# Ledger of designs, part 82: peptides against a protein of PDB entry 6FRK

Target 1, 411 residues: chain A of PDB entry 6FRK
Amino acid sequence: NEEVLNAMLKEVCTALLEADVNIKLVKQLRENVKSAIDLEEMASGLNKRKMIQHAVFKELVKLVDPGVKAWTPTKGKQNVIMFVGLQGSGKTTTCSKLAYYYQRKGWKTCLICADTFRAGAFDQLKQNATKARIPFYGSYTEMDPVIIASEGVEKFKNENFEIIIVDTSGRHKQEDSLFEEMLQVANAIQPDNIVYVMDASIGQACEAQAKAFKDKVDVASVIVTKLDGHAKGGGALSAVAATKSPIIFIGTGEHIDDFEPFKTQPFISKLLGMGDIEGLIDKVNELKLDDNEALIEKLKHGQFTLRDMYEQFQNIMKMGPFSQILGMIPGFGTDFMSKGNEQESMARLKKLMTIMDSMNDQELDSTDGAKVFSKQPGRIQRVARGSGVSTRDVQELLTQYTKFAQMVKKM

## One batch from the design tools (peptide; made by RFdiffusion4, then SolubleMPNN)

Design b2_p13_8_s2 (from b2_p13_8, 6 letters changed)
Fold by OpenDDE base, seed 5:
Structure b2_p13_8_s2 (fold): chain B 411 residues (1-411), chain A 13 residues (1-13)
Amino acid sequence: as target 1 above (411 residues)
Amino acid sequence: MLELFEHLIKLLE
């Protein structure tokens, strides 16, 4: 029994190390799991695999919980959020993502660029802010980040902004001058929250970097970026352990909407390769996909139309990037779609929808859309001309629809 | 629903 436990714990420890979890945390987890498992209870015929999996899951949940409640902005108040982090961590992009997140939730949000060191920092922030229609402040002439941050915070306080995000300079190395500048900015603007932005792809360096920031500035929140890449997120555990601060959000891509609130259970499930079933359920519920009782009832009756397929494509488009959707499904690895394949897949969906936009209601609402087109081939030629595609592209869509409708009939 | 999305995604590959 102890040999079987030690073998299974070795596999789990290997998988966690391959997920960029810090070696110290993996050792601690192994000891905690070994202490939490009663070998006598395992002898009594309980499913040893489920027991070990549950013990590992429970100890990982404890590692990502700092025991500190995450800071949350207060509605109708001015909330100053200062961002800190290394250059290339995705800090500036994450400022825009957070501002956009709160804007979509009905908050009055703004952005301040206090990065005077990086050439084009203000132009980059301005471009991102303008695309999202977020008000911004910065200077092309002022070189003191304390002045820019103070003036920008005062301006947006006077204009009754609720979320005031301040982006700071980031450097390639932990330089004392950078930490002094960050401390001067923090002292001048008195932020309600200091957010450390960390790149998950830095692997084992996450602990040392996160600690260096926490030792110099009062980091109260962590945002982990680039979780769409090869980073399995183990560095996030190292950041929480070092900062004693909760992860509040994760960045899951390059788009402004590739940003989600951090959830402990889904994150640990994904880290273990169990998928994010809970986060998928939550996204499905947030999209009100279940409010289509009419669709669910049609599916239960084996009815599926081209319109029903079009509505499903719209729903998939609303769920965000396919890489995020796939990364939530158990057994689909993070590498299943390269970033290039995602844009191509979205372009393919849009093309299929454009073909369906050229169909009439009789074609869209038919319980056997493929039979409608097969009986009158002139419909294929009309739709092809209307959508600017080949007759072959329309036939491929109808073939895909037919395969899908056959699956629905077997459900 | 999940199996439906998995299949839709596979059709888009």
Scores: peptide ipSAE 0.023, ipTM 0.496, DockQ to the pose 0.033
Fold by OpenDDE base, seed 1:
Parts: sequence; structure tokens; C-alpha cells
Structure b2_p13_8_s2 (fold): chain B 411 residues (1-411), chain A 13 residues (1-13)
Amino acid sequence: as target 1 above (411 residues)
Amino acid sequence: MLELFEHLIKLLE
């Protein structure tokens, strides 16, 4: 029994190391799991795999809990949020994502670019902020980040902004001068929260980097980025352990909407390869297409149109990379779609939508769209000419639609 | 795509 337990724990430890979990944390977790597993209960014929998985899950949940309540902004107050992190961590993109998140929640949000080190930092922030309709501040001429941060914070305080986000410079190798600059900015603006942005893809370096930031600046929150890639997020455990600060959000892609509040249970489930059904449901539901309730109601009546299929294709495109969606489904490994297969899948989806853009309302809104086309084959030829495709491509789309409509009728 | 849609349909169930 102990040999079987040790073998299974070795597989779990290997999978956690492959998920970028720090080797010290994996060793500690292994001993904690061994102490939590009753070997007598294992002998009684209980599903050994489920018991080990539950023990591992419980210990991972403890590792992402720093025992400190996450800072939350106060409504009707001026909340200054300073971002810190390495260059390439996704910090600037994450500032825009957080501002957009609060803006969509009805907060008066703004962005300050205090990155004077990176050429084009202000142009990048300005571009992101303008696309999201977020007010921004920065300078093309001022080189002191303390002056820019102070002036920007004062300006937006006087304009009664509720969420004031300050993006700072990231550096790769000049640690001392970066930390001195961050401390000077923090002392000048007196932030209500300091957010450390960490790239999940840096693997075993997460602990040392997170510790270096916490030792110099009062990091109170962590945001983990690039959880859409090969990084299973094990570095997040290292960040929590080193900073003693909660993860508040995760970045799940390149889009401004690829940003979500951190949830412990879904994150640990994904880390263990159990899938993230809850996050998939939440992501499908956060696509507040007012049309989803209407679609669910139509689906309950066994009704499914070509328009309903088109809307679902738009929704899938809004959900971001297919690789992320598949990585949330149990049994689809994170590697199931290579980046090449994703671009091909998106191009195929866009081709299908272009075919449907050449359909009329009678064709799109028919509860039996395939029968409308079968009764009048001239419609297929019209749609094919309108969309620049073969009649075969239109027939293949109608065949796919018929399969979906048959599935909906069986619900 | 079909499998993704089958899973979306199953999530709507």
C-alpha cells in the first residue's frame, strides 16, 4: 500500500513540477499529502486515485491562500492602484484589463503611464486606453516617473476618479535602480494597493522574482498573466508563498476581456488537469449575450436556426483562443490544439460566417434552414456566388447545421 | 469545432 501511494504521489509530483510548481512546495505538499492520507481507508477499497486527488487538491488550496483578505476598492473613494513587475510580464496590458473590468462594473476608472524607461510605453498605453474608452495620463517629455505619477494621481483625484491605475517601468536586469524608482513612486503617490504582475511562463523563477519585489515594495496583491499558454499556473503558488499576498485576477489571453477574478477551486482543478467546467460555464455566462437566455429558451423548445448558429460562432470568437476553451474541458489537454490548428479553426469559422452573411432573413430565421435550401437549390447557388465559395462549401455548412439542429431536437 | 459545440450544448443543458 505505501509503495502504491509513493508511486502515485511521484506521478502527481512530476505533474506539479511540469506545471511549474516550485520544487520546495512540491516536496512539502508530498509530505502533507502523505500525512493526510489514512492508509487504513486506502485498504478498505476506496478509490485510491480520488482520495489522493482530494488530498492533493486540499493542500494546493492551502498553498494559494495566504491567510490575508484581498484588498478591494471602496466605492465613492479615490483608490490608487500601483502596478509593479518585470518587463514582458504583461503589466501594461493588465493595467488596461483591470481598468476595463472596473469600468464595466460602473467605476470611474483611469490609467497613468509612469513608464519612462521603455520607448513607446505611453503610446501603447494610450492605444489600449483609447480602444477601451478609458481616460489616461502620461508624458512624452517628462523623464521622472515620480513627477508623472504624482501629477497624474493629483489630476485624477481632482476629477473624482474612483480607480486610478499607475503603470510603472519594468526592467530585466537593473534590479536595484528599478526597486529604488518603484519605492520613490510608491512614496510619492501613497497607493492604496500595490499589484505585482507575474508571468506564469517563467516557471521556477517565479519564487525568486516574487520575493525580490516583496522585499523592496509592499506588494499586497498578485495578478498572474499568460495562463493561456503552456504555463499551467504553478508559478502562482510560488508568488503567493513569496509575497504572502492573494491572487486577485488572472490574465487568460491577449484581449482586454481575457481577464477574470481569481477563483481558487477552478484554478486548482485546471492545475490538476481536472478541467475547469465552472470557469467554462462562467465564461459562457459572462458572455452576457442577452441572446443566451433567448437561445436557451429556443433550445428547450428544440428550435435552432442558422442565425442562432451564427450568433454562437460570434460568441466562440469573443471567448478568445479555442486553445483556452478546450483547456477548460476535462480530458482535453492544454496541448490539444497547436497554435496552427487554432488559426485554421478560426479561419474555418470565419469562412462559415461569411457564407451565412450571404443568406437572407428567411434562410437564417427558418427553424428548418436545411429544408429551405433543399426545396429551392437556386438558393445554394446564390449564397455560393455571394460569399465567393463553392456550392459544396454551402452544402457542407448546411450539413453541419443539420447535425446541430438534430442534437438540439434531442435535448 | 463540432466537439466544442457539443460541449457548449452540454453546458447549456
Scores: peptide ipSAE 0.018, ipTM 0.473, DockQ to the pose 0.148
Fold by OpenDDE base, seed 3:
Structure b2_p13_8_s2 (fold): chain B 411 residues (1-411), chain A 13 residues (1-13)
Amino acid sequence: as target 1 above (411 residues)
Amino acid sequence: MLELFEHLIKLLE
């Protein structure tokens, strides 16, 4: 029994190391799991694998919990949120994502660019902010980040903004000059929250990086970025351990909507390759797919139209990057859609929708759309001409629809 | 619903 436990723990430890979990945390987890497993219960014929998996899951949940309540903004108050992190961590993008997240929730949100070190930082922030219709402040002439941050915070406080996000300079390295600048900015603006932005793709370096920031500035929150890539997010555990600060959000792609509140259980489930069924359900529910009930009822009756397929493609497009949806499904590895495949998949969806935009209501609302086209091949030629595609592309769409409709009839 | 999404996903591959 102990040999079997040790073998299974070795496999789990290897998988956690491959997930960029810090070697010290993996060792500690191994000891904690070994102490939490009753060897007598393992002898009783219980599913040893499930027991070990549950023990590992429970210990990983504890590693993501810093024991500190996450800061939350107060409605009707001016909440100053200062961002800190290295260059390339996704800090500036994350500022815009957070601003957009709060704006969509009806918060009066603004952005301040206090990055004077990086050429074009203000233009980049301005571009992102303008696209999202978020008010912004910065300077092309002022070089002191303390002045810019102070003036911007004062301006937006006077204008009764509720969420005031301050983006700071990120250096390429942990430099004392960066930390001094961050401290000066923090002292000047007196932020209600300091958010450390960490790139999950840094792997084993996450601990040392996160610690260096926490040792210099009062980091109260962590945001982990680039969880759409090959990084399984084990670096997030290292960030929590080092900062003793909760992860509040995760960045899951390059789009402004690729940003979600951190949830411990789904995150650990995903880290273990169990999928994120809850996060998928929550994303589906956030879309307020009121039309989903009508679709579900049609599906229960084995009815599926080209219009129903079009609406589902719209829903998938609204859910954001397809890679995120796939990465929530158990057994679809995070690598299942490379970034290239995601854009291609979205382009394919958009192409299919463009073909359907050239269909008439009789074609779209037919319970056997493929049969409508097969009976009158001239419809294929009309749709192909209307959508600017080949007749083959229309036939491929109809073939996909037919496969789907056949499956719905078997459900 | 989940199975439907899984299958929509498989159709997009």
Scores: peptide ipSAE 0.022, ipTM 0.525, DockQ to the pose 0.034
Fold by OpenDDE base, seed 4:
Structure b2_p13_8_s2 (fold): chain B 411 residues (1-411), chain A 13 residues (1-13)
Amino acid sequence: as target 1 above (411 residues)
Amino acid sequence: MLELFEHLIKLLE
């Protein structure tokens, strides 16, 4: 039994190291899991794999929980949020994503560019802010980030902004001058929250980087970026351990809406390759799909129409990039859709919807849409001509619909 | 719902 446990723990430790989890955390997790597993319960014929997976899952959940409640902005107050992090961490993009997130929730949100070091930093922030219709402040002439941050914070406080986000300079390397600048900015604006932005793709360097920031500035929150790539997110555990600060959000892509509140259970599930079932459900529920209850009831009764399929395609399109949706499904690794295949999949989905747009209500609302078309083959030719596709493309859609409707009847 | 999305996504492959 101990040999089997040690072998399985070795596989888990290897997988966690391959997921960029820090070696020290992996060792600690191994010891904690070994201590949490009752060897007597494993002898009783319980599924040893499920027990170890559950123990690993519980210990990973504890590693993501710093035991400190995340800071949350207060409605009707002026909340100053200072961003810190290296250049290339996605800090500037994340400032815009966070501002957009709060703006969509009805917060009066603004952005301040206090990055005086990077040429075009203000233009980049201005471009992102303008696209999102977020008010912004910065200077092309002022070189002191303390002055820009102070003036911008004062301006937006006087204008009764609720969320005031300050983007600071990032360097390519940890430099004492960067930390001094960050400390001067923090002292001048007295932020309610300091957010450390970390790139998940830096792997084993996450701990040392996160620690260096925490040792210099009072980091109270972490945002992890670039979780859309090959980064399995193990570096996030290192950031929490080093900063003793909660992850509050994650960046899941390049778009301004590729940003979500951090959820422990989905994140650990994804890290273990179990998929993000809860995040998929939550992302589907955050889509105000007014008809989700009506659809669920139809599905429970084994009823599924071409219209119901069309509505699901609209829902999938609203969920954002297909790569993210696939990466939330168990067994679909992040590799399943290369960035090139995403455009093709979206084009295919749009083509299928265009075919359905050429269908009539009798065809769309039939509980046996495929039978409607099989009884009257002239309908296939009409729809094909109406949508500018081949009769084969319409038949393929109907074949897909039939397979789907058969699956719904088995649910 | 999830199995539904999994299947819809498999159809889009």
Scores: peptide ipSAE 0.020, ipTM 0.512, DockQ to the pose 0.033

Design b2_p13_8_s3 (from b2_p13_8, 6 letters changed)
Fold by OpenDDE base, seed 4:
Structure b2_p13_8_s3 (fold): chain B 411 residues (1-411), chain A 13 residues (1-13)
Amino acid sequence: as target 1 above (411 residues)
Amino acid sequence: MLELFEKLLKLLE
């Protein structure tokens, strides 16, 4: 039994190392899992694999929990959030994503570009902010980031902004001058939160980088970026361990909406290749889909209409890039939708919705929509003409609906 | 797409 446990733990440790989890954390996890598994309970014929998976899952959950409550902004107050991180970490993009996230939640949000080192930093921030309709501050002439940060914070405080995000200079390497500049900015603006932005793709370097930032500035929160790539996110565990700070958000792509609150359970599930079931449910629930309960209740009763399918297509379109949705489903690897297939899939979904927009309420609200069309073939021709598609395209939609409605009836 | 919906529904249960 101990040999079997050690063999399974070796496979788990290998998989965690291949997921960019730091070797020290993997060793500690191995010992914690060994200590948490009762060998006597394993002898009693319990599913050894399930027990080890549960023990590994539980210990990974502990590794992403620093035991410190995440800072949250206070409504109606001026909350200054300073961003720190290396050049290329996605810091500037993440500032815009966080600003957009709070703006969509009805917070008065703004952005300050205190990156004086990178040519075009302010233009990039301005471009992102303008696209998102987020107020911004910066200078083309001021070279002192302390002055820009201080003036920008003062301006937006006086204008009663609730979320004031300060983007700082990143460097390609850890330089003492960068840390001194960050400390000077932090001392001048007195941020309520300092966010370290980390690129998940840097692998085993995550610990050393996160530690170097924490040793110089009081990092209180972590944001992990580039989790849409081949990065399995194991570096996030290293960042939490090094900073002793919670992950508050993750960046899941290049778009401004490719940004979500960090959730421990979904993240660990994804890291283990179990799929992000809870994150999908939560993303579906965060979409104020007013009628999700009513739809779930209809589905439980085996009722499914073309309108219910249309609403589900609207929901999927609101969830963002289809590649992310698929990447959340167990057994759909990240490779299932190349960037080209995503646009095609969204175009196909939009085409199906356009076909349904040409249907009448009797067709949409029928519990057997396919039978309504089969009884009166002239309806197919009407819908095809109304939506500018072939009768074959309408028949294909009805065939898909019928298969789906039959499946819902079996649930 | 149908398999995606099937999986989405199973996730909503």
Scores: peptide ipSAE 0.012, ipTM 0.400, DockQ to the pose 0.101
Fold by OpenDDE base, seed 5:
Structure b2_p13_8_s3 (fold): chain B 411 residues (1-411), chain A 13 residues (1-13)
Amino acid sequence: as target 1 above (411 residues)
Amino acid sequence: MLELFEKLLKLLE
């Protein structure tokens, strides 16, 4: 029994190390799991594999929980959020993502560029902010980040902004001068929250970097970026352990919408390769996909129309990037969709929807849409002309629909 | 619904 336990723990430890989990945390987890498993209870015929999986899962959840409640902004108040992190961590992009996240939730949000060190930092922030219609502040002439941050915070406080995000300078290396500048900015603006932005792809360096920031500034929150890549998220555990601060959000791509609230259970499930079943369920529930009782009832009766397919495509588009969705489905690895394939898949989906936008209600609501088009080929030509596509593209859509409708009839 | 979604995604590949 102990040999079987040690073999399973070795496999788990290997998988966690391959996920960029710090070797000290992996050792601690191994000892904690070994101490939590009663070998006598394992002898009594309990499912040893499930027991070990549950023990590992519980210990990983404890490693992600710093025991500190995440800071949350107060509605109707001015909340100053200062961002800190190394250059290339995705800090500036993450500022825009966070501002956009709160803006979409009906908060009055703004961005301040206090990065005077990097040439084009303000232009990059301005471009991102303008694209998202987020108000911004910065200077082309002021070189003191303390002045820019103070003036920007004062301006947006006077304009009754609720979320005031301050982006700071990042460098390639931890330099004492950078930390001094961060402290001067923090002292001047007195932020309600300091967010450390960490790149998940830096692997074993996550602990040392996160600690160096926490030792200099009062980091209260962590955001982990680049979790869409080869980074399996193990660096996030190292950041929580080093900062003793909760992960509040994760960046899951390059798009402004590739940003989600951190959820512990889904993240650990994904880290273990179990998929994000809970996050998928939550996202499905947030989309009120289950509230379409009419669709569920139609599907149960084996009825599926082109309109029903169109509504499903709208729901998929509302769920966000395909890479995030696929990364939530068990058995779809993180590598299943390269970033290029996601944009192409979304463009393909939009093209299919544009073809359906050129269909009439009789075509969309038919229980046999393919038969309607086969009986009257002139409909294909009309739809093709209306949507600016080939007749072949319309036939391909109808072929896909027919395959899907046949699958629904077999459910 | 999840299986339906997986099937939709496979049709988009």
Scores: peptide ipSAE 0.016, ipTM 0.439, DockQ to the pose 0.034
Fold by OpenDDE base, seed 1:
Structure b2_p13_8_s3 (fold): chain B 411 residues (1-411), chain A 13 residues (1-13)
Amino acid sequence: as target 1 above (411 residues)
Amino acid sequence: MLELFEKLLKLLE
């Protein structure tokens, strides 16, 4: 029994190391899991795999919990949030994502670019902010980040902004001059929260980087980026351990909507390869398709139209890369969709939508769209000509729709 | 796509 336990723990430890979990944390986890597993219960014929998985899950949850409550902005107050992190961590993109997240929740949000070190930093922030319709401040001429940050914070305080996000310079290395600049900015603007942005893909370097930031700057929150890549997020555990600060959000892609509040249970489930059903449900629900409640209600009545299918295709396209969505589904490993298959799937989806764009409202809104086309074959020829496809492509779409509509009728 | 959509529909149940 102990040999079997040790073998299974070795596999779990290997998988955690492959997930970029720090070797010291993996060792500690192994010891804690060994102490938490009742060997007598394992002898009683209980599913040893489930017991080990539960023990590992419980200990990983403890590693993600710093025992400190996450800072939250106060409604009707001016909340200054300073971002810190290395260059390439996704800090500037994450500032825009956080601003957009709060804006969508009805907060008066703005962005300040205090990155004077990187050429084009202000243009990048301005582009992101303009695209998201977020007010922004920065300078093309001022080189002191303290002046820019102070003026920007004062401006947006006077304009009664509730969320004031300050993006700072990121450097390639932990240079003392970067930390001095960050301290000068922090002292000048007196932020309510300092957010450390960490790239999950840096693996075993996460601990040393997170510690160096915490030792110099009063980091109170962590955001982990690039969790859509090969990074399984094990570096997040190292960041929490080093900063003693909670993860508040995760970045799950390049789109401004590829940003979600950190949830411990889904994150650990994904880290263990159990899938993230809750995050998929939340992502489906955060697509505030007022149309999803109406769709769910139609689905409950066994009704499904070509328009409902079109709207679902739009929703899937809004969820981001299919690889991420599939990576949230249990039993679809991260490797299941190569980037090539994703582009092909998106191109196929777009082709189907283009066919439906050539349909009329009677065809789209029929509860039996396939029967409308079968009764009048001239409709297939019209849609095929309108969308620049073969009549066979339209028939294939109608066949797929019929399969979906039959599945919905069985629900 | 069909399988993904089937799984999404099952999550909406």
Scores: peptide ipSAE 0.017, ipTM 0.426, DockQ to the pose 0.148; fails the geometry check
Fold by OpenDDE base, seed 3:
Structure b2_p13_8_s3 (fold): chain B 411 residues (1-411), chain A 13 residues (1-13)
Amino acid sequence: as target 1 above (411 residues)
Amino acid sequence: MLELFEKLLKLLE
């Protein structure tokens, strides 16, 4: 029994190391799992694999919990959130994502660019902020990040902003000058929260990087980025362990909507390759798909229209990148949609929706939309002209619709 | 719902 346990633990430890979990944490987890497993209960014919998996899951959940309550902004107050992290961590993008997240929740949100080191940092932030309609502050002439941060924070406090996000300079390396600058900015603006942004793809380097930031500035929150890639997220455990700070959000792609509140259980489930069924359910529920009950009832009756398909495409578009959804389904590996295929899939969906935008209500609401078009081929030509696509593209859409409607009729 | 979603997903492939 002990040999079997040791063999299974070796496999789990290997898989965790391959998931970028820090070697020290894997060793500690192995010891904790060994101590948590009753060998006598394993002798009683219980599913040894399930017991080990449950023990591993429980210990991973503990590793993601720093035992510290996450900071949350207070409504009707000025909350200053300072971002820190290395260059290329996704810090600037994450500032915009967080700002957009709070803006969509009805918070008065703004962005400050205190990155004076990187050429075009302010233009990049301005571009992102403008696209999201988020107010921003920065300077093209001021070179002191402390001055910019202080002036920007004061300005937005005076304008009664509730969420004031300060993006700072990132360096390519852990440089003392970066940490001194971050400390000076933090001392000047007195942030309510300091967010460390970490790239999950840095693997085993996560611990050392996260520790270096925590040792210099009072990191109170972590955001992990690039969890859409091959990074299995094991580095997130290292960040929590090193910073003793909770993960508050995760970045799951390049789009501004590729940003979600961190949930421990779904994250660990995904890390173990169990999928995130709960996160999928929650994401579906957050979309207020109340209109989906009516759709589900239609689908149960074998009715499916082009409008119903359009509404589903809108729902998929609202759920964000398709790779995130697939990566939440058990057995669809994170590799199932390369980043290229995701943008292409979204572009295909948008193209299909644009074709349907040129359809009339009779075409959209027909229980046999393909038959409406087959009976009157002139409709295909009208829709093609209206949407700026080929008649072939319209026929391909109708073929896809027909395949789907046939599947719905078989459900 | 999940099965329907999976089927939708397979149609987009």
Scores: peptide ipSAE 0.018, ipTM 0.474, DockQ to the pose 0.035

